# Peptides against a protein of PDB entry 6RO1: the designs that were tried, part 163

Target 1, 216 residues: chain A of PDB entry 6RO1
Amino acid sequence: LGKEIEEYIHKPKYCLPFLQPGRLVKVKNEGDDFGWGVVVNFSKKSNVKPNSGELDPLYVVEVLLRCSKESLKNSATEAAKPAKPDEKGEMQVVPVLVHLLSAISSVRLYIPKDLRPVDNRQSVLKSIQEVQKRFPDGIPLLDPIDDMGIQDQGLKKVIQKVEAFEHRMYSHPLHNDPNLETVYTLCEKKAQIAIDIKSAKRELKKARTVLQMDEL

## One batch from the design tools (peptide; made by RFdiffusion4, then SolubleMPNN)

Design b2_p26_5_s2 (from b2_p26_5, 8 letters changed)
Fold by OpenDDE base, seed 3:
Structure b2_p26_5_s2 (fold): chain B 216 residues (1-216), chain A 26 residues (1-26)
Amino acid sequence: as target 1 above (216 residues)
Amino acid sequence: MKLYDLLTKEEAKKLLEEYEKKLKEE
């Protein structure tokens, strides 16, 4: 369900109004998850479709992302890679196709006017980290319907399903279970093994809930 | 110092309106 929502929000007609400098966005390129970055600017490019000869506008957003230092050495020829969990990385302005935006936040950071100095770019990372600390449940997302104004009925149906799921999840008696995290971990492992749960109804319900969460 | 702003629903609506206006001008 999360992926289905992404298919809507990354469309230029929906996301471009919100890509102001300082807007927090998530960038994902295939297997590379950059996490949260900051919009610097965006541009419209004209692309001619090879097969149709029709001009299809290609939108590129410049996003300040935490990149691996190793990838930056090859930046002239290779795409930037996300920083590894064990490295500090370096904040770099990366041109990103708009469809690679996996999430858009309601948060707009104050950023330095000049991002050429490395210290200014790194200061933005500190700001992102501070915002993350202020939002322990995750950085707030734009609402696709209420904020982004998406009227697509398909999306509305997806959102309704998500809301219904969330309501069930939070209303469930196990929500306050201090062992909930342990239960989730076990359910994730089981989902990987595809083993039949013959255990107690409660464990089955927990496992089912986790599986449903993975589908969102 | 203020670290960030949160987009309100009203501001979001305004952004949409501004963008629609821009599209008409292009």
Scores: peptide ipSAE 0.481, ipTM 0.902, DockQ to the pose 0.812
Fold by OpenDDE base, seed 1:
Structure b2_p26_5_s2 (fold): chain B 216 residues (1-216), chain A 26 residues (1-26)
Amino acid sequence: as target 1 above (216 residues)
Amino acid sequence: MKLYDLLTKEEAKKLLEEYEKKLKEE
């Protein structure tokens, strides 16, 4: 279900309105998970489909990502790689095709105006880490329906199935069914998406409440 | 110092409206 939602949110028609500088996004490229990064800018590139000659615009988003230092040394020839879990890494602005955005947060960071200095880029990592501390259940996601305005019936059905499943999981004492593990693997992916959406909604509500309390 | 903003539903709606307007003007 998370993957199904990703198939919608990474579409330019849905995500572009939300790609402001400072927006937290997740970037995933095949096996490379960069985790949370920060949008710097995006650009539209003209592309022509080779078979039809039809204009198919490509969108490239510049995202400040935590990269391995090793990959940065080879950046002239190789794509940036995500930092290893145990390394500090370095924040680098990486051009990413918009369809590689796996998640978009409701969080928009205040970022330095000049990201050329390494210290300014690294300060953004500190900001991301601080946000992560404030959201122990995960950084809040944009709601694909309520925030992003996705009206696709397929997505609505997915969300409904997730909500129905969550409701059933909480309403049925299926806590004791040993077959839960296999159903849990497929349903954990689906339920994790539901949980991620619901937790993100809850955390968003909490964070809004905290912000409202901080503004009081 | 304010670290971040959270997008409200109202702000999200405005962003969509602004984007739709931009698309019509292009």
Scores: peptide ipSAE 0.507, ipTM 0.913, DockQ to the pose 0.709
Fold by OpenDDE base, seed 4:
Structure b2_p26_5_s2 (fold): chain B 216 residues (1-216), chain A 26 residues (1-26)
Amino acid sequence: as target 1 above (216 residues)
Amino acid sequence: MKLYDLLTKEEAKKLLEEYEKKLKEE
């Protein structure tokens, strides 16, 4: 169900307005989970489909990601790889196809104007870590309906199913099956994180609206 | 100014409560 939501969120027609510099985004490429990074820039590249000759625009977002040290050495020939859990890694600006964005946060960070110095890039990692500390239940996501304005009925149905599933998971103490408990505990943690994120988003949206009204 | 909102949930709630209070006092 989370993956189904992601399929809507990463569509250019929905996510592009939110890919401003400083936006926190989560990047995942197949088995490579980079976690949270920060949008630096995005570009539209013209692409021609090899089989149809049709113009298929590719949207590339430059994201500051925590990469392995090896990624820096091989950056000219090899794709960046995420830092190992045990290493500090290095923040690097990585061009990412927009469909590799697994999540978009409501949070935007101030980023240094010049990201060429390593220290400036690493300062952004510290900022991400500070945000993560402030949100122990997970970095707030943009609400696809309330924040992103997605009106797709398919997405609404998916969200309703997720909410219903989350509600059922919380209401059914599946206490009795130890194998289900592990899956459910993981799902409950994810669901609780999602609920907490949703509540946080609503509050942030309200706060933002209030702050915008005070500036008017 | 584009509010880069690093507000915590609690800070956001407080701001909302303060705003709602101001709206009632006006």
Scores: peptide ipSAE 0.028, ipTM 0.356, DockQ to the pose 0.117
Fold by OpenDDE base, seed 2:
Structure b2_p26_5_s2 (fold): chain B 216 residues (1-216), chain A 26 residues (1-26)
Amino acid sequence: as target 1 above (216 residues)
Amino acid sequence: MKLYDLLTKEEAKKLLEEYEKKLKEE
């Protein structure tokens, strides 16, 4: 279900309006998960389809990503690789095809104007980490329907199924099977945690929006 | 110091409208 949603959100027609500098995005390239990065810029590139000669626009987003230092040494010839979990890594601006965006956040960071200095790039990592601390249940995602305006019926059906599944998980405490109860309680706890996270994120978003309005 | 902004529903709608406007101008 998550993958199905991803197939919608990474489409240029849906995501391009939200790719402002500072936007948090997740980048995945095949087996490489870069996690959360920050949009720096995006560009439209003309691509000529080799078979039809038709112009198919390619969208490349420059994303500041935490990369392994080892990959940077070979950066002239090799694609950037994500930093290992135990590695500090280095923040690098990486050109990414837009379809490699696995998630888009409602969070837009304030970023330095000049990202050429290493210190400025690393400061963004600190900012991401701080945001992650502020969202223990995960960085908030754009709502594909409410925020991104996706009207595709297929997506709506997926969302409805997710909601129905979540509702069923909460409404039917499988009291009768202790093993099922444990799995369902774990799934319900996970789903309730996810809903509570979503609701807490919404409330935190509302509360922070109110707090940010009060601090202005 | 403000670290980030959260996109509101209203702002999201504006972004979509702005994008649609750009597409029509192109």
Scores: peptide ipSAE 0.495, ipTM 0.907, DockQ to the pose 0.709

Design b2_p26_5_s3 (from b2_p26_5, 13 letters changed)
Fold by OpenDDE base, seed 5:
Structure b2_p26_5_s3 (fold): chain B 216 residues (1-216), chain A 26 residues (1-26)
Amino acid sequence: as target 1 above (216 residues)
Amino acid sequence: MKLYDLLTKEEAEELRKKFEEELKKE
């Protein structure tokens, strides 16, 4: 279910309106999970499909990501690798194809104008970590329907299934369903996206309420 | 200092509208 949602979210027609500088996004490339990064900018690249000759635009988003220092020492031609969990890593601006965005947050960070200095890039990591602390249930995601305006019936059905599953998980105390572990392993990825959507909706509602209360 | 902004539903609609308008101009 989470993967199915991702297939809609990373489509340029849906995500491009939200790829402003400072937007938090998750980046995953094959087996490499970079986690949360920050959008710096995006560019449209003209591509010609080799078999049809049709123009198929490719979209590249520059994302500030926590990368392994080892991957940075290797030649400029090697793809950046995510920092290991025990590694501090280094924040680097990495060009990412838009379809590699696994999630988009409602959070837009204030970022330094100049990201060339290491200290400025590392300050963004501190900001991400601070945001993560403020959202213990996870960084809030854009709502695919309400925020992103996706009207596809396939996605609506997926979301309905996710919501129904979440409702069942919350209505039945976690303790009694032994299938919860297997469903949690498959649905930890899917339900983490679903829980991230619903908890993000709740936390977004709470955070909006708190922000509205702090602005009063 | 404000660390981040959260996108409101209204702002999201405005972003979509702006993007659609930009697509029409291209």
Scores: peptide ipSAE 0.549, ipTM 0.922, DockQ to the pose 0.708
Fold by OpenDDE base, seed 4:
Structure b2_p26_5_s3 (fold): chain B 216 residues (1-216), chain A 26 residues (1-26)
Amino acid sequence: as target 1 above (216 residues)
Amino acid sequence: MKLYDLLTKEEAEELRKKFEEELKKE
């Protein structure tokens, strides 16, 4: 179900309006999970389909991602690799096809205008980490319907199924069965995007309350 | 110092509208 939602979110007609500099996005490529990165810019590239001669525009987003230091040595010839969990890594601007965006956040970071210096790129990592600390249940996602304006009935059906599943999961009395926690964790991983959207909405309300208190 | 902005529903609608207007000009 999470993958089905991703298939709608990464479509150019839905996501392009939200790909401003500073927008938080998640990038996944063939099993490589880069986690949260920051949009720097996007470009439309003309691609000619070899078989039909039809112009199929490719959209490329430059995303600042945490990459392994090992991959940086080969960055000129090889695809960037995500930093290992225990590695600090280095922030690099990586060109990413739009369909590789697994999630888009409602959060837009303030970023340095010049990202050429390493220190400026690493400062963005510190900012992402600070945002993650402020959202312990996960960084808030764009709502596919309310924010992105997706009217597709297929997506609505997916969301209804996720909501029904969540309702069943949360309506089940918390039997202290350790097996239920494992099933919940597996179901959460499969439905993580939908759960993250709802959790993020609740945290957004709390975070707005905290931000309003800090502005007083 | 403000670290980030959160997108409101109104701002999201404005972004979609701006994008649709740009598509009509092409």
Scores: peptide ipSAE 0.551, ipTM 0.922, DockQ to the pose 0.738
Fold by OpenDDE base, seed 2:
Structure b2_p26_5_s3 (fold): chain B 216 residues (1-216), chain A 26 residues (1-26)
Amino acid sequence: as target 1 above (216 residues)
Amino acid sequence: MKLYDLLTKEEAEELRKKFEEELKKE
């Protein structure tokens, strides 16, 4: 269900209005989960579809992400990698295709104007960590309907199911509702199929995405 | 020092409206 929501929120028509500097976003690139990062800027780029010759707008958001130091050494030629749980990592501004945003927060951080100094970038990490401490149940997300204005009936149904599920989970923590497993399994299967299709499309686009990121 | 702002529903609507207006200018 969460993955189904992601398919809506990462669409440019819905998310672009909210990509202001300081906005907290989650970035996932296939198997690489960067976690929460901070929007620095975004730009519209035109890409020519190889087969149609038509210009399709590509949106790239510069996101300050916690990256592995090892990936930074190779950053001239390799895509950034998320910091490992056991390493401190380094905050780096990474160009990210908008469709790689897995979540958008209602939180907008105050960030330094100049992010060139390492200390300024690392201060943002401290800010993210402080926000996480203030929200023990998780950083608040934009509401897809109320905040993002998504009117799609499919999404509304998904949200209703999520709410009903959460309500049941909280109301009956010990109740093994056999329907819960079925819904989870179906949602996981559908989500996995969607991920697999998306990952397959992304793998097909991986070479292009890296190339597109290099061209950016 | 204020660390962050939380987006209100009203502000979200304003952001959407602003974006729509920008799209019309293009």
Scores: peptide ipSAE 0.552, ipTM 0.919, DockQ to the pose 0.800
Fold by OpenDDE base, seed 3:
Structure b2_p26_5_s3 (fold): chain B 216 residues (1-216), chain A 26 residues (1-26)
Amino acid sequence: as target 1 above (216 residues)
Amino acid sequence: MKLYDLLTKEEAEELRKKFEEELKKE
């Protein structure tokens, strides 16, 4: 269910209005979870690749992320890797495709104007950590409907299901059921499978459309 | 020193409106 919400919030038409400097965002790239980072800037990049008929502009957001020091030593061409849980890491400004934003916070940090000095970047990490301490239940997210203005009925149905599920979880005395984690994991897996199926169907439809265009 | 601001619903609406206006100018 969380992943289904992500499919809406990372869309440029919904998230771009909120990508101001200092906005807290989560970045996930495939298996790499960077956790919470801070927006520095965003830019519209015209997909100049002539052959990709999708005229949809690519949006890149520069996000200050905690990266592994090892990944920084590797050539500027290699993708940054998230810091390991046991390492301090280093805060780096990483260009991120907007669709890789997994969450957007209502929190906007005050950040240094100049992020070139390492100390200034590391100070932002301290600020993030302080915010996390102030929100023990997690950093607050933008409301997809109330804040982001998403009117899609599909999202509303997802949210209703999430709310109903949460309500059932909190209303049932089984709060302490160790099986709750299992249920969450199963729900996440099912949601992931559903997303994967939808994605695969979309890719198949795109492939079919391309094949039909080649046959025309 | 203030560490952060929390976005209000009203501010969120303003941001959306501002963005829509910017898109119309492009």
Scores: peptide ipSAE 0.547, ipTM 0.919, DockQ to the pose 0.799

Design b2_p26_5_s4 (from b2_p26_5, 10 letters changed)
Fold by OpenDDE base, seed 1:
Structure b2_p26_5_s4 (fold): chain B 216 residues (1-216), chain A 26 residues (1-26)
Amino acid sequence: as target 1 above (216 residues)
Amino acid sequence: MKLYELLTKEEAEKLLEEYKKELEEK
């Protein structure tokens, strides 16, 4: 379900309007999870499909990501790698294809105008960490329907299934079935995504309420 | 200092409208 949602949100036709400088995004490349980074800019690259001659534009987003220091030494020849969990890492601007965006937040950070100095880049990491502290249940996500305006019926069906599953999971005392563990790993991924969407909606609502309270 | 802003529904709708307009003009 989360992967199914990702297949929609990472499409340029849906995500490009939300890729402003400072937007929080998650970047994942195969096994490499960079976690939350910050959009710096994006660009459209002209690409021609070799077999059809059809124009297939590639969208590249520059994202400030926490990278391993080791990968930075080899940055001229090797792709950036995510910082290890126990590593401080270093924030680097990494060009990524838009389809590698696994999540888009409703949060947009205020970022330094000049990201060339390492201290300015590292200050953004502190800002991300502060946002994470403010959202203990996770950084709020854009709603694919309400915020991103995705009208795809397939996505609506996925969300409906998620909501129905959540409702059933909370309404049925299935807490006692030991066969739940294997179903739980797949359903926990699906339910975690549903919970993450619902939690993100709740946190967004809370955060909007806090902003409204600060404006009162 | 304001650390971040949160996207409002109105702001999201505006961004989508602006993007649609940009697509129609190209």
Scores: peptide ipSAE 0.388, ipTM 0.854, DockQ to the pose 0.693
Fold by OpenDDE base, seed 2:
Structure b2_p26_5_s4 (fold): chain B 216 residues (1-216), chain A 26 residues (1-26)
Amino acid sequence: as target 1 above (216 residues)
Amino acid sequence: MKLYELLTKEEAEKLLEEYKKELEEK
């Protein structure tokens, strides 16, 4: 179900309007999970499909990601790799295809104008970590329907199935079916994420109001 | 052209240059 939602949100037609500088996004490439990064900019590249001659535009987003220090040494020949769990890593601006965005946050961060200095890039990591501390249940996501305006009936059906499943969970005591627990845990996480998104939007609005009040 | 899902800076710059050339040749 989470993966099914991802298939909608990473489509350029839906996500491009939300790829403003400072937007928090989650980047995942197969086995490489970069976690949360920050959009720096995006570009549209014209790609001509070699077989059809059709223009298939490629969208590349530059994302400030926490990369392993080892990958930086080989940056000319190897793609950046996510920082290991045990290392601090270094924030690098990495060109990423838009379909690798596994999540888009409602949160936008201020980013330094000059990201060339390492300290400026690392300051953004501190900002991400601060946001994560403020949202212990996870960084708030854009709602695909309410925020992103996705009208796709397939997505609506997925969401309805999740909601119906959640409603059944609350109405029936969990029979110890281990297969139900995995689906339930995913649905509870989504419902809790949806409730937490509404709560977190309220808290972000409050926190932004507090941050704006502290800057006044 | 090998499409990388996660691009190096050099690969991304090369892709941009190739794209600019294709636009100039049309």
Scores: peptide ipSAE 0.020, ipTM 0.419, DockQ to the pose 0.026
Fold by OpenDDE base, seed 5:
Structure b2_p26_5_s4 (fold): chain B 216 residues (1-216), chain A 26 residues (1-26)
Amino acid sequence: as target 1 above (216 residues)
Amino acid sequence: MKLYELLTKEEAEKLLEEYKKELEEK
């Protein structure tokens, strides 16, 4: 279900309007989960389908991601890899295809104008970590229907199934079982999008309250 | 830390157009 939602939200038709500088996004490339990063910029690349000659534009988003230091040393020959959990890592601007965005947050951060200095990039990591502390239930997501305006009936059906499933899980008395959290952590990679939608609606209400308090 | 509120689609599109223009002028 989470993957089915992802197949809609990462489509350029829907996500491009929300890929402003400072937007929090989650990036996953096959087995490599970079977690939350920050949009720096995006670009359209002209591409021609090899078999049809049809124009198939590719969209590349530059995302500031936490990368392993080892992958940065080999960056001339190898793709960037996510930092290991026990590693400090380094924030690096990585060009990613838009379809590698697994989630888009409602949150936008201020980013330094110059991201060439390591300290400026690392300051953004501190900002992400602070946001994560403020949202213990997870960084709030854009609602694909209410916020992103996706009208696709297939997506609406998927969302309805997710909401029904979440409602059943949260209504179960064992939802507070710590052993369920471990199963949730494994299912969370797939179900995090689902959990994030309902928690994001509650957290958006809280986030608006917290954001209003910081602007006062 | 300055957090930005959720932008509407229209506001997001406008901001994106402005940002693209700023990038072309640099």
Scores: peptide ipSAE 0.022, ipTM 0.444, DockQ to the pose 0.247
Fold by OpenDDE base, seed 3:
Formats: sequence, C-alpha cells, structure tokens
Structure b2_p26_5_s4 (fold): chain B 216 residues (1-216), chain A 26 residues (1-26)
Amino acid sequence: as target 1 above (216 residues)
Amino acid sequence: MKLYELLTKEEAEKLLEEYKKELEEK
C-alpha cells in the first residue's frame, strides 16, 4: 500500500507543483535510500525515446542529499551513493529523476542562496536534523488528496483501506494470531504511512501552533 | 529565525491552480 501511494506521488502531474526550493523530499534509487533531502531546483528536459520517436519529457529535480564521501570521488562517472549510517557524509546537489521521489513533505526549509560552499550545504543537513527532532513521529508528509489534489479513485481506495486498517488496529485488540505478524509487516508499512500521514497532520497542526507561538 | 514553513491547504490549492495555469499556457 505504501508503494501504491508512492506510484501516485512521484508522478510529475501530481508532484511538480510542490517541488519548490527548500521542499523536503525523500529519495530512493533502487537499493539506495538517501533519506530526506532538500529540493534546490527542477528542470524539464525533453528526451526522445530512441524507440518511440515520442518526446517524453524527463523531469529532473536537483536535490541536496547526504552522500558518501567515497562516492563523491567517483561522482564524475558513477551515481552518488547515500552516506552510511555511521558516516557523516557530505551534502551534495544530485540530479534526481522525479519518479525516484518516495515522499514529499509539507515542510519547506529556508536554504542558503549559494550552495557552492560546503559549509552552506552542511548547514542544510543541520536544519534537516533539527526538523527531524521537532517531528519525533516523522517529518510530515503532504496529503495526496487534501494537499496534492489527487482525484484518482484508485488512490482513494488505497487510502481508505489504509485508514480502515489503522482503525481496526487501534480499535480491535488484535488477538495474538501469529499469522498477523506477516500481514502486520506489510500492513505496518502501509499503516505506518497512513499513521505517518495522520500523525503528521496532527504534528503539522502542533508544529504550526509552535511556530506561531515562537513568533508570538 | 524561522527554520521552515509548513504548507497550508490554502497554499497547496494555490500551487495547484498556478500549475494548471502554466499547463494551459503551454
């Protein structure tokens, strides 16, 4: 179900309106999970598919991502790799195909205008980490329906299933059925996405209140 | 200093409207 939601979110027709500089996004490329990065810019590139002669527009978003220092040495020839968990890494601007966005946050960071200096890029990492501390239940996601305006009935059905599952998880004392664990792992990822959406909406309301309180 | 902004529903609707206009102008 989480993957099914991602299949909608990463579509250019839905996500492009929200890819402003400073927008928090998650980037995943096959086995490489970069985690949360920050949108710097996006571009539309016309690519001619060699076999169809049809100009399919490729959308590339430049995302500031935490990369392995080892991968940066080979960055001229190889794709950037995510920093290892125990590695500090280095923030780099990486061109990312829009379909590799696994999540889009309602959070938009203030970022330095000049990201050429390493210190400016690393300051953004500190900002991401500070945001993560402010959202202990996870960085808030855009709502695919309410924020992104996705009207697809397939997505609505997926969300309804996730919400119904979450409601059942919380309302019914799940009897210790051991077969639930395998359904739980897939459904926990799905339910965690919906819980993350609902908790993110609640934390968004709280964080908005806190931000308003800090200005007051 | 503000670290970040949160997208409101109203702002999200505005972004969608702006994007629709950009698509119609192309």
Scores: peptide ipSAE 0.440, ipTM 0.889, DockQ to the pose 0.703; fails the geometry check

